# Ledger of designs, part 80: peptides against a protein of PDB entry 3EFO

Target 1, 262 residues: chain A of PDB entry 3EFO
Amino acid sequence: SQLADLYKSCETDALINFFAKSAFKAVLHQPLKVIREILVNQTAHMLACYRKNCASPSAASQLILPDSMKVLPVYMNCLLKNCVLLSRPEISTDERAYQRQLVMTMGVADSQLFFYPQLLPIHTLDVKSTMLPAAVRCSESRLSEEGIFLLANGLHMFLWLGVSSPPELIQGIFNVPSFAHINTDMTLLPEVGNPYSQQLRMIMGIIQQKRPYSMKLTIVKQREQPEMVFRQFLVEDKGLYGGSSYVDFLCCVHKEICQLLN

## One batch from the design tools (peptide; made by RFdiffusion4, then SolubleMPNN)

Design b2_p8_7_s1 (from b2_p8_7, 4 letters changed)
Fold by OpenDDE base, seed 3:
Structure b2_p8_7_s1 (fold): chain B 262 residues (1-262), chain A 8 residues (1-8)
Amino acid sequence: as target 1 above (262 residues)
Amino acid sequence: SEVLIDMP
């Protein structure tokens, strides 16, 4: 059907960009609560329409997403959890204004990366490969104490190190003997010159390519205070200021869809 | 294709 074809051709990244800019424009004239409700409602309506008109038969207890929109909910949740749309007093007006202006000028690719960062398990790097490691979902559940991860959202770059990260990798990246010796005040990796260091630098370079802003590097040790900042970019987890986890958001959307269709 | 997710 025509409607089915429409869903198949849907570009979620473009939709997210549209919704983000629309919402961030609306904050100037509408209450935040209303804006959030509209976003959730729009998400539910789009998916309800799919279930009603296009989806294969399935149990009411299942959420059905067309393949083209399989990541729509997670991006929408990220949008909803952005400081611009949160009513928490802990978030300064300046921070809201800053992020609002950033997003208002972002292209589709920019906003996609901004709302959902790349999280790369660099401890699994093959120094003989020129291919980037496969990104993992942005959740603490995907981290490991033995791992080293690079996170980038187009504005910030983090190198997260597990407390049990391999000493050989620590030596390879930082030229120090152990995790404890890593200086987290540094914003640049040393040019150690070994294959692993070179590969990591190459990856960082690729990530930085064609991005409108230069991403400052922040070194983060697991269980140290600065890790809390890093954790805010694990967007599928529960937000610091009352934002829902991705799982909770899915449940919310599903309930609303059911209400629309039952 | 489509994605099915079991909800509580």
Scores: peptide ipSAE 0.588, ipTM 0.963, DockQ to the pose 0.935
Fold by OpenDDE base, seed 4:
Structure b2_p8_7_s1 (fold): chain B 262 residues (1-262), chain A 8 residues (1-8)
Amino acid sequence: as target 1 above (262 residues)
Amino acid sequence: SEVLIDMP
């Protein structure tokens, strides 16, 4: 059917870009609460329509997504949790204005990365491989105290180090003997010159490639205060300022879909 | 194809 074809051809990244720009434009003349409600409603309506007209039969207790929209909810939740759409006094007007302007000019690829960062397990690098490590979901549950992770969203780059990160990797990256010796004030990795360091730098370079902005590197140690900033980019988790986790958002969307169809 | 997610 025409409708089925539409869902098959849907590009979630483009859709999120559109929703983001539309919402960020609307903040100038609509209450944030209304904008958020509209976004959720639109999401629910699209998925309800799919369930009603295109989806295979399934239990009411299941959320059904077309493959093309399998990541729509997570991205939508990320959008909803963006500071531009939050009415929190902790967020300065300047910050909201800044991010608003950034997103308003972002292409599809840029906005995708911005709303859902890449989180790469650096500790798993094979120095003999030219392949980038597979990204993991942006959740604390995917981190490990023994791991080292690189997070990038097109604007910021974080190198997160678990408290039990392997000393050999720490030595390889920072040329220091232990976790405690890492200076988190640095914004550049030292030129250590070993294969692991070079590969990490290569990865960072690849991530930086074709991005419109130079990403500042922040080194983050687990359990130190700056980790809280890093954790804000774990977008599938519950937000600090009241934003829902991905799971909670799925439940919310599912509930609204059911309400629309019942 | 479709993705099915079990809701609580």
Scores: peptide ipSAE 0.584, ipTM 0.962, DockQ to the pose 0.932
Fold by OpenDDE base, seed 5:
Structure b2_p8_7_s1 (fold): chain B 262 residues (1-262), chain A 8 residues (1-8)
Amino acid sequence: as target 1 above (262 residues)
Amino acid sequence: SEVLIDMP
């Protein structure tokens, strides 16, 4: 059907960019609550329409996403959890204004990365491999105390180190003997010169490539205070300021879809 | 193609 073809041709990243800019424009003249409701409503309506008109038969207890929109909900949730759309006093007006302006000028690729960061398990690096590590979902559940992860959203870059991260990797990256010796005040990795260090730097370079902003590197030790900032970028988890986890959001969307169709 | 997610 024509409608089915429409869903097949859907570009989720473009939609998210559109929704983000529309919402961020609307904040100037609409209550945040209304804007959030509209976004959820739009998401639910699009998916409800698909379920009604295009989707294969499935149990009511299942959420059905067309392949073209398989990541729409997660990105939408990230948008909803952005400080611009949150009604929390802890978020300064300046921060909202700043991020609003940033997103308003972002292209499709930029906004995609901004709303859903890349999280790379760099502890899995093979110095003999030319392949970059596969990104993992942005959730604490994907982290490990034994791991080292690089997170980037186009504006910020974090190197997160588990409390039990391998000493050999710590030595390779920082040229220090242990986790405790890592200086988190540094914004640049030392040029240790070993293959692992070089590969990490290469990866960081690739991530930085073609991004409009130079991402400042923040070194984060697990269980230290700066980790809280890092965790804000684990966008699939429950937000610090009341935002839903991805799972919770899916449930919310599913519920609304059911309400629309029943 | 579709993605099916089981909801609680």
Scores: peptide ipSAE 0.588, ipTM 0.963, DockQ to the pose 0.928
Fold by OpenDDE base, seed 2:
Structure b2_p8_7_s1 (fold): chain B 262 residues (1-262), chain A 8 residues (1-8)
Amino acid sequence: as target 1 above (262 residues)
Amino acid sequence: SEVLIDMP
């Protein structure tokens, strides 16, 4: 069917870009609550339509997504949790305005990365490989105390160090003997010169490549105060200033779909 | 293809 073909050809990243810009434009004329409701409703309606008209038969207890839209909910949740769409006193008007303007000028690729960061397990690097490590889901559940992770969203770059990160990697990256010796005030990695350091720098370079903005590097130690800022970018988790986890959002969407079809 | 997620 034509509708089935439409869903197969759906470009979720483009949709998110569109929804983001539309929503961020709407904030000037509509209440935030209404905008959020519209976004949720749009998500639910699209998926309800799919279930009704295109999806294979399945249990009512199952959420069904076309493959082309498998990441739509997570991105939509990220959009909903963006400061521009949140009414929190902790978020300044200037910050909202800033992010609004940023997104309004972002291309599809930029907005994709912005809403859902890359989270790379740096501790798994193979110095003999030129391949980037596979990104993991942006959730605390994917972190490990023994791990080192690089997070990038096109604007910021974080290097997160677990409290039990390997000393040999710490030495390789920072040329210091232990986790405690890492200076988190630095915004640049030292040029240690070993293969691991070089590979990390290369990865960072690749991430930075063709991005419109130079990403500032922030070194984050687990359990230190700045980690709270880092955790805000773990977008699948519950938001600090409101918003649901990805799982909770899926439940919400599923419930809405069921209500629409039932 | 489709993605199926079991919901509570």
Scores: peptide ipSAE 0.587, ipTM 0.962, DockQ to the pose 0.932

Design b2_p8_7_s2 (from b2_p8_7, 4 letters changed)
Fold by OpenDDE base, seed 5:
Structure b2_p8_7_s2 (fold): chain B 262 residues (1-262), chain A 8 residues (1-8)
Amino acid sequence: as target 1 above (262 residues)
Amino acid sequence: SYVLIDMP
């Protein structure tokens, strides 16, 4: 069908870029609450239309996402959780203005990475392999106390270290004997020179490539104060400032779809 | 093709 073809051709990354720019433009003239409602409504309507006209009948308890939009909800939630669209006094006007302007100039690829960061399990690196580790979902549930993770969203880069990170990796990356000895004030990794260090630096370089801004590196130790900032980029989790988890958002969208169709 | 997600 014509509708089915339309959904098959849909590019979620382009939609998110469009919605982001549209919403961020609307912030100047419309209440944030209205903007958020519109975004959720648009999401629900698109998916409701698909369910009604394109998808095979399924249980009401199931959310149906076309393949082309399988990640639409997660990105939409990330957009909704962006500081520009949050009505929280804890978020400074300057921060809102800054991020608003940034997104307004972002291309499709940039905005995609910006809203949903890349989270890489660095502790799984094979120095004998040239392959990059597969990204994991941006959730605390994917972290491990024994792990080391690199997070990047095109603007910021974080190296998160679990409290039980392998000493050999700590030594390899920082040239210190233990987790406790890591200096989190540094914004550059030392040039230790071993294969692991070199591999990590290479990965960081690859991530930095083709990004319009140089990402500042922040080293984060688990359970230390700066980890709170890092956790804000775990976008599938519940937000600090009232943003929903991905799961909660899915439920919200599903409910709205059901309301539209029933 | 589509993805089905069970909702609570």
Scores: peptide ipSAE 0.443, ipTM 0.944, DockQ to the pose 0.941
Fold by OpenDDE base, seed 4:
Structure b2_p8_7_s2 (fold): chain B 262 residues (1-262), chain A 8 residues (1-8)
Amino acid sequence: as target 1 above (262 residues)
Amino acid sequence: SYVLIDMP
């Protein structure tokens, strides 16, 4: 059917870009609450339509996502949790305006990365490989105290270090003997010159390539105060300012779909 | 194809 073909051809990244720009345009004329509701409703309607017209019958307790839209909910939730769509006094008007304008000019690839960062386990780097490490889901549950992770969203780059990060890696990256010796005030990695350091720098370079903005590097130690900022980019987790976790959002969407179909 | 997710 035409609908089935439509869903097969659907690109989530393009949809999110569209929804983001539409929503961010709407904030000038509509209440945030209404905009958020519209986004959720649209998501639910799209998925409800798929369930009704395209998917095979399944238990009501199961959420059905077309393969092309399997990550739509998570991205939609990220959009909903963006500061532009959050009504929080902690978010300055300037910041909201800034991010709004940024997204309004973003291409599909840029907005995708912006809403859902890349989180790379760099502690698993193969220094002999030119391939980027496989990204992990942006959730605290995917972090490890023994790990070192690089997060990038096109605007910011974070190097997160677990409290139990391997000393050899710390030395390899920072040329210091231990976690405690890492200076988090630096915005550039030192030129250590070993293969691991070089590989990391290369990866960072690749991530930076073809991005419209230069990403500032922030070094974050686990359990230090600045980690709070980093954790805000773990977009699948519950947001600091009331945004839902991915799981909670899925439940919300599912309930709305069921409501539409029952 | 599609993905099935068990909801609580």
Scores: peptide ipSAE 0.439, ipTM 0.944, DockQ to the pose 0.943
Fold by OpenDDE base, seed 1:
Structure b2_p8_7_s2 (fold): chain B 262 residues (1-262), chain A 8 residues (1-8)
Amino acid sequence: as target 1 above (262 residues)
Amino acid sequence: SYVLIDMP
């Protein structure tokens, strides 16, 4: 069907870019609550239409996502949780204005990375491989106390270290004997020169490549105060300022779809 | 092709 073809051709990253810019333009003229409702409504309507016209019958308890939109909900939730669309006193007007302007000028690739960061398990690196490690979902549930993770969203880069990170990797990256000796005030990794260090630097370089902004590196130790900032980029988790987790958002969308079809 | 997610 014509609709089926439309959904197959849908580019979620482009759609999110459009929704973000539309919403961020609308904040100048409409209440935030209305904007958020519109975004959720649009999401539900698109998926309801698919369920009604394109998908085979399925149980009412199942959410159906076309393959082209399988990541639409998670990106939409990230958009909804952006500071520009949140009315919290903890968020300054300057921060809202800054992020609004940033997104308004972002291309599709930039906004995709901005809303959903790359989270790479670098503790699994094979120094003999030239391939980048596979990204994991941006959730605390994907972190490991024994792991080391690199997070990047096009503006910021974080190196997160678990409290039980392997000493050999710590030595390889920082040239210090233990987790406790890592200086989190540094914004640059030392040039240790071993294969692991070189590979990590290569990965960081690849991530930085073709990005319009130079990402500042922040080293974060698990269970230290600065980790709270890092956790804000775990976008599938519940937001600090009232944003829903990805799972909760899926439930919300599903409920609205059911209401539309019922 | 589509993805099915079981909702609570």
Scores: peptide ipSAE 0.449, ipTM 0.946, DockQ to the pose 0.942
Fold by OpenDDE base, seed 3:
Structure b2_p8_7_s2 (fold): chain B 262 residues (1-262), chain A 8 residues (1-8)
Amino acid sequence: as target 1 above (262 residues)
Amino acid sequence: SYVLIDMP
């Protein structure tokens, strides 16, 4: 069917870019509450239409996502949790204005990375491979106190170190003997020169490639104060200012779909 | 094709 073909051809990254720019433009003349409601409704309507017209019948307790939109909800939730669309006094007008302007000028690839960062398990690196490690979901549940992770969203880059990170990796990356010796004030990794260090630097270079902005590196130790900033980029978790987790958002969308169809 | 997710 024509409708089925439409869903198959859907480009979620383009949709998110469109919704983001539309919403951020609407901020100038619409209440934030209304904008958020519209975004949720649009998400629900698109998925409800698919369930009604394209998908095979399934249990009401199941959410149906077409393959082309399997990541639409998570990106939409990230958009909804962006400071531009939040009515919290803790968020300054300047910060909202800054991020609004950034997104308004972003291409499809840029906005995709911006809303959902890459989170790479660096502790799993194979020094003999030139391939990037597979990204993990942006959630605290995917971190490990024994692990080292690199996070990048096109604007910021974080190197997160678990409290039990392997000393050999710490030595390899920072040329210091232990976690306690790592200086988190540095914004550049030392050029240690070993294969692990070289590969990490290569990965960082690849991530930086074709990005319009230079990403400043922030070193983050688990359980230290700067980790709070890092955790804000774990976008599938509950937001600091009341934003929904991805799981909760899925439930919300599912409920809305059911209301539309039943 | 599509993905099915069990909801609570």
Scores: peptide ipSAE 0.449, ipTM 0.946, DockQ to the pose 0.947

Design b2_p8_7_s3 (from b2_p8_7, 4 letters changed)
Fold by OpenDDE base, seed 5:
Parts: structure tokens; C-alpha cells; sequence
Structure b2_p8_7_s3 (fold): chain B 262 residues (1-262), chain A 8 residues (1-8)
């Protein structure tokens, strides 16, 4: 069907870019609450239409997403949780304005990375492999105290270290003997020169490649104060300012779809 | 193709 073809051809990253820019434009003339509601409604309507007209029959308890939109909800939730669309007093007008302007000028690829960061398990690096580690979902559930993770969203880069991260990796990256010796005030990794260090630097270089902004590196130790900032980029988790987790958002969308169809 | 997610 024509409609089915439409959904197949849908580019979620383009949609998110469009929705983001539309919403961020709307903040100038509409209440934030209304904008958020519109975004949720639009999401629900698109998915409801798919369920009704394109999807194979399934249990009402199941959320059905077209393959082309399989990541639409998570990105939409990220958009909804962006400071521009939040009315929390803790968020300054300047910060909202800044991020608004940033997104308004972003291309599709940039906005995709901005809303959903890359989170890479650095501790799994194979120095003999040229392959980059596969990104994991941006959630605390994907972190481990024994792990080291690199997060990047096109603007910021974080190297997160678990409290039990391997000393050998710490030595490899920082040339220090232990977690406690890592200086988190540094914004550049030392040139240790071993294969692991080189591999990490390569990965960082690849991530930085073709990004319009130079990403500042922040070293984050688990359970230290700066980790709070890092956790803001774990976009699938519950937001600091009351934003929904991805799971909660899915439930919300599902409920809305059911209401539209029933 | 569709992605199915079981809701609580």
C-alpha cells in the first residue's frame, strides 16, 4: 500500500530533526506544556496510524513500531527531555537559548548524535582489531563498575571510569597505577603510547571526525560529583528534572495509541 | 517489518 511504502521510506533521524526544530521554534510562541503534548500526540498518531493501517494484527498489550521508526520513541523522549522544552526553574533561560540555537542549526546527523549520544564500552577494546566497539544503550544499566565508557554527543565527550575499572586499563590510558590516581581535571589524555592508548585516541578521533564542534573531554570517576553531569547524557534513564525514562515513555505512547484506536 | 515491544 501507499501508506506502507511511506512508513518504509521514513527516516527517523530526519523526523527528529524536523520535530526538534519545529518544537524549538514553537517555544517562542507556545507554552512548553503544549509543545510537549503536541510532540507526544504526533508520535502517538503516527504510530497509531501504522498500527491501524499497516501493521499485522497483534495483541493490544504490544507496542508496534515500523522498522523505520524503531528508534523514534527513544529520540522523541530525548527531545522531550531536552532543557529547551523543560520548564524547570533550575534551567536558565540562557541555557535554553543556547541549546535552542544549537539545534536550530544542526543537520540531521548532528541532531541525531546530539539527542542520543554514543556510549562506547572502552574496556572491551581489542587492540588487535580495527573495529570500533559497538555502542551500548545510554542507560546506567549498561554501565559497570568494572567498565570504562566513552560518551559523545557531538558537543561533549566523557570518559567514565567505574570504581573497579581494571588497573591495567587505567595504566594504559592514564599511565597511573590506580583509579585513585586519575586526575579528573585533565581535558586531554596523556600520550602513553601503548596500543590501548593509541586505540582509544583513534576512537576519539573518529568520533570527532566531521563534527562541527570540537568536543571537550571530561574525565569522570564513578561516584564523584562530576558523574552527575555525565548521567544527564544517559538519556534512556529518568531525567534529573523529572523527565521520563525510555521505558516510561514507551508506556505513555502505548497508552496514547490505545486511546486513539479505541 | 515491525518491531514488537511487550508493554507491562
Amino acid sequence: as target 1 above (262 residues)
Amino acid sequence: SSVLIDMP
Scores: peptide ipSAE 0.509, ipTM 0.953, DockQ to the pose 0.939
Fold by OpenDDE base, seed 4:
Structure b2_p8_7_s3 (fold): chain B 262 residues (1-262), chain A 8 residues (1-8)
Amino acid sequence: as target 1 above (262 residues)
Amino acid sequence: SSVLIDMP
């Protein structure tokens, strides 16, 4: 059917871009609460329509997503949790204005990365490989105390180090003997000159390539204060300012879909 | 195809 074909051809990244720009335009004229409700409503309606008209019958306890939209909820949640759409006094007007302006001019690829960062487990790097490590889900549950992760969202780049990150990797990256010796004030990695360091630099370069903005590097140690900033980019987790986790959002969407179909 | 997620 035409409808089925539509869902099959749906590009989630384009939808998110559209929703983001629409919402961020709307903030000038509508209350944030209303905007958020609209976004959730639209999400639920799209998925309800799919369930009703396109999907094979399934248990009511199951959320059904078309494959093309399998990541729509997570991106939508990220959008909803963006500072532009949050009514928190802790978020400055300037920050909201800044991010709003950024997103309003972002292409599809840019907004995709912006809302859902790339989180790379660089502690698993194969120095002989030219491939980037596979990204992991942006959740604390995917971090490990023994790991080192690079996070990038097109605007910011973070190098997160677990408290038990391998000393050899620390030495390889920073040329210091231990986690404690890492200087988190640096914004550039030293040119240590070993294969691992070079590979990491290459990866960082690749991530930076073709991005409209130069990403400043922030080095983050686990359990230190700056980690709080980093954690904000773990978008599948519960937000600092009351935003839902991905799982909670799924539940919310599911409930709304069920309500629409009952 | 569809993705099915079991909800609580």
Scores: peptide ipSAE 0.504, ipTM 0.952, DockQ to the pose 0.945
Fold by OpenDDE base, seed 1:
Structure b2_p8_7_s3 (fold): chain B 262 residues (1-262), chain A 8 residues (1-8)
Amino acid sequence: as target 1 above (262 residues)
Amino acid sequence: SSVLIDMP
């Protein structure tokens, strides 16, 4: 059907870019609550239409997403949780204005990375492989105390170290004996020169490639105070300022779809 | 072509 073809051709990253810019423009003239409601409504309407006209029959308890939009809800939730659309006193007007202007000038690829960061398990690196490690979902549940993860959103880069991260890797990356010896004030990795260090640097270079901004590196130790900043980029979890988890948002969208169709 | 998610 014509509708089926439309959904197949849909590019979620382009949609999110469009919705983000539209919403951030609307902030100047409409209440934040209304904007958020519109975004959720639009999401629900698109998915309701798919369920009604394109999808095979399924149980009412199941949420149905077209393959082309399988990540639409998670990105939409990230948009809704952005400081520009949140009404919290903890967020300064300057921060809102800054992020609004940033997104208004972002291309599709930039906004995609901005709203949903790359989170890479670098502790699994194979120095004999030229392949980049597969990204994991941005949630605390995907972290491990034994792991080392690199997170990047186009503006910031974080190197997160678990409290039980392998001393061998710590030595390889930082040239120090243990986790306790890592200096988190550094913004550049030392030039150690071993294969693992070189591979990590290569990965960081690839991530930085074709990004309009130079990402500052922040080294984060698990359970230290600065980790809270890092956790804000685990976008599938509950937000610090009242935003929903991805799972909760899916439930919300599903409920609204059911209301539209019943 | 569709992704199904069980809702609680």
Scores: peptide ipSAE 0.516, ipTM 0.954, DockQ to the pose 0.928
Fold by OpenDDE base, seed 3:
Structure b2_p8_7_s3 (fold): chain B 262 residues (1-262), chain A 8 residues (1-8)
Amino acid sequence: as target 1 above (262 residues)
Amino acid sequence: SSVLIDMP
């Protein structure tokens, strides 16, 4: 069917870009609550239509996503949790205005990365490989105290260090003997020159390539106060200002789909 | 193809 073909050809990244810009434009003329409701409604309607017209029959307790939209809900939740769409007094008007303007000018690739960061387990790097490590889901559950992770969203870059990060890697990256000796005030990695350091720098370079903004590096130690800023980019977790986790959002969407179809 | 997610 033409409808089935439409879902197969759907480009989720383009949709998210469209929804983001539409929502951020609407902020000027509509209440935030209404905008959020529209976004959730649109998500539910698209998926309900698929379930009704395209998907094979499945249990009502299961959420069905077309393959082309398998990441639509997570991106939509990220959009909904963006400061521009949140009605929290803790968020300054300036911050809202800033992020709104940024997104309004973003291309499809830019907005994709912005809403869902890359989180790379760099402690697993093979120094003999020229490939980027596979990204992990942006959740605290994917972090480890023994790990070192690089996070980038096109605007910011973070190097997160677990409290039990391997001393050899710390030495390799920072040329210091231990976790405690790492200076988190630095915004540039030292030129240590060993294979691991070189590989990390290469990865950082690749991430920075073709991005419209230069990403400043922030070094974050686990359990230190600045880690809270980093955790805001773990977008699948519960938001600082009351936003839903990805799991909670899926449940919400599923419930609405069921209401539409039953 | 589709992705199935079990909901609680």
Scores: peptide ipSAE 0.509, ipTM 0.953, DockQ to the pose 0.943

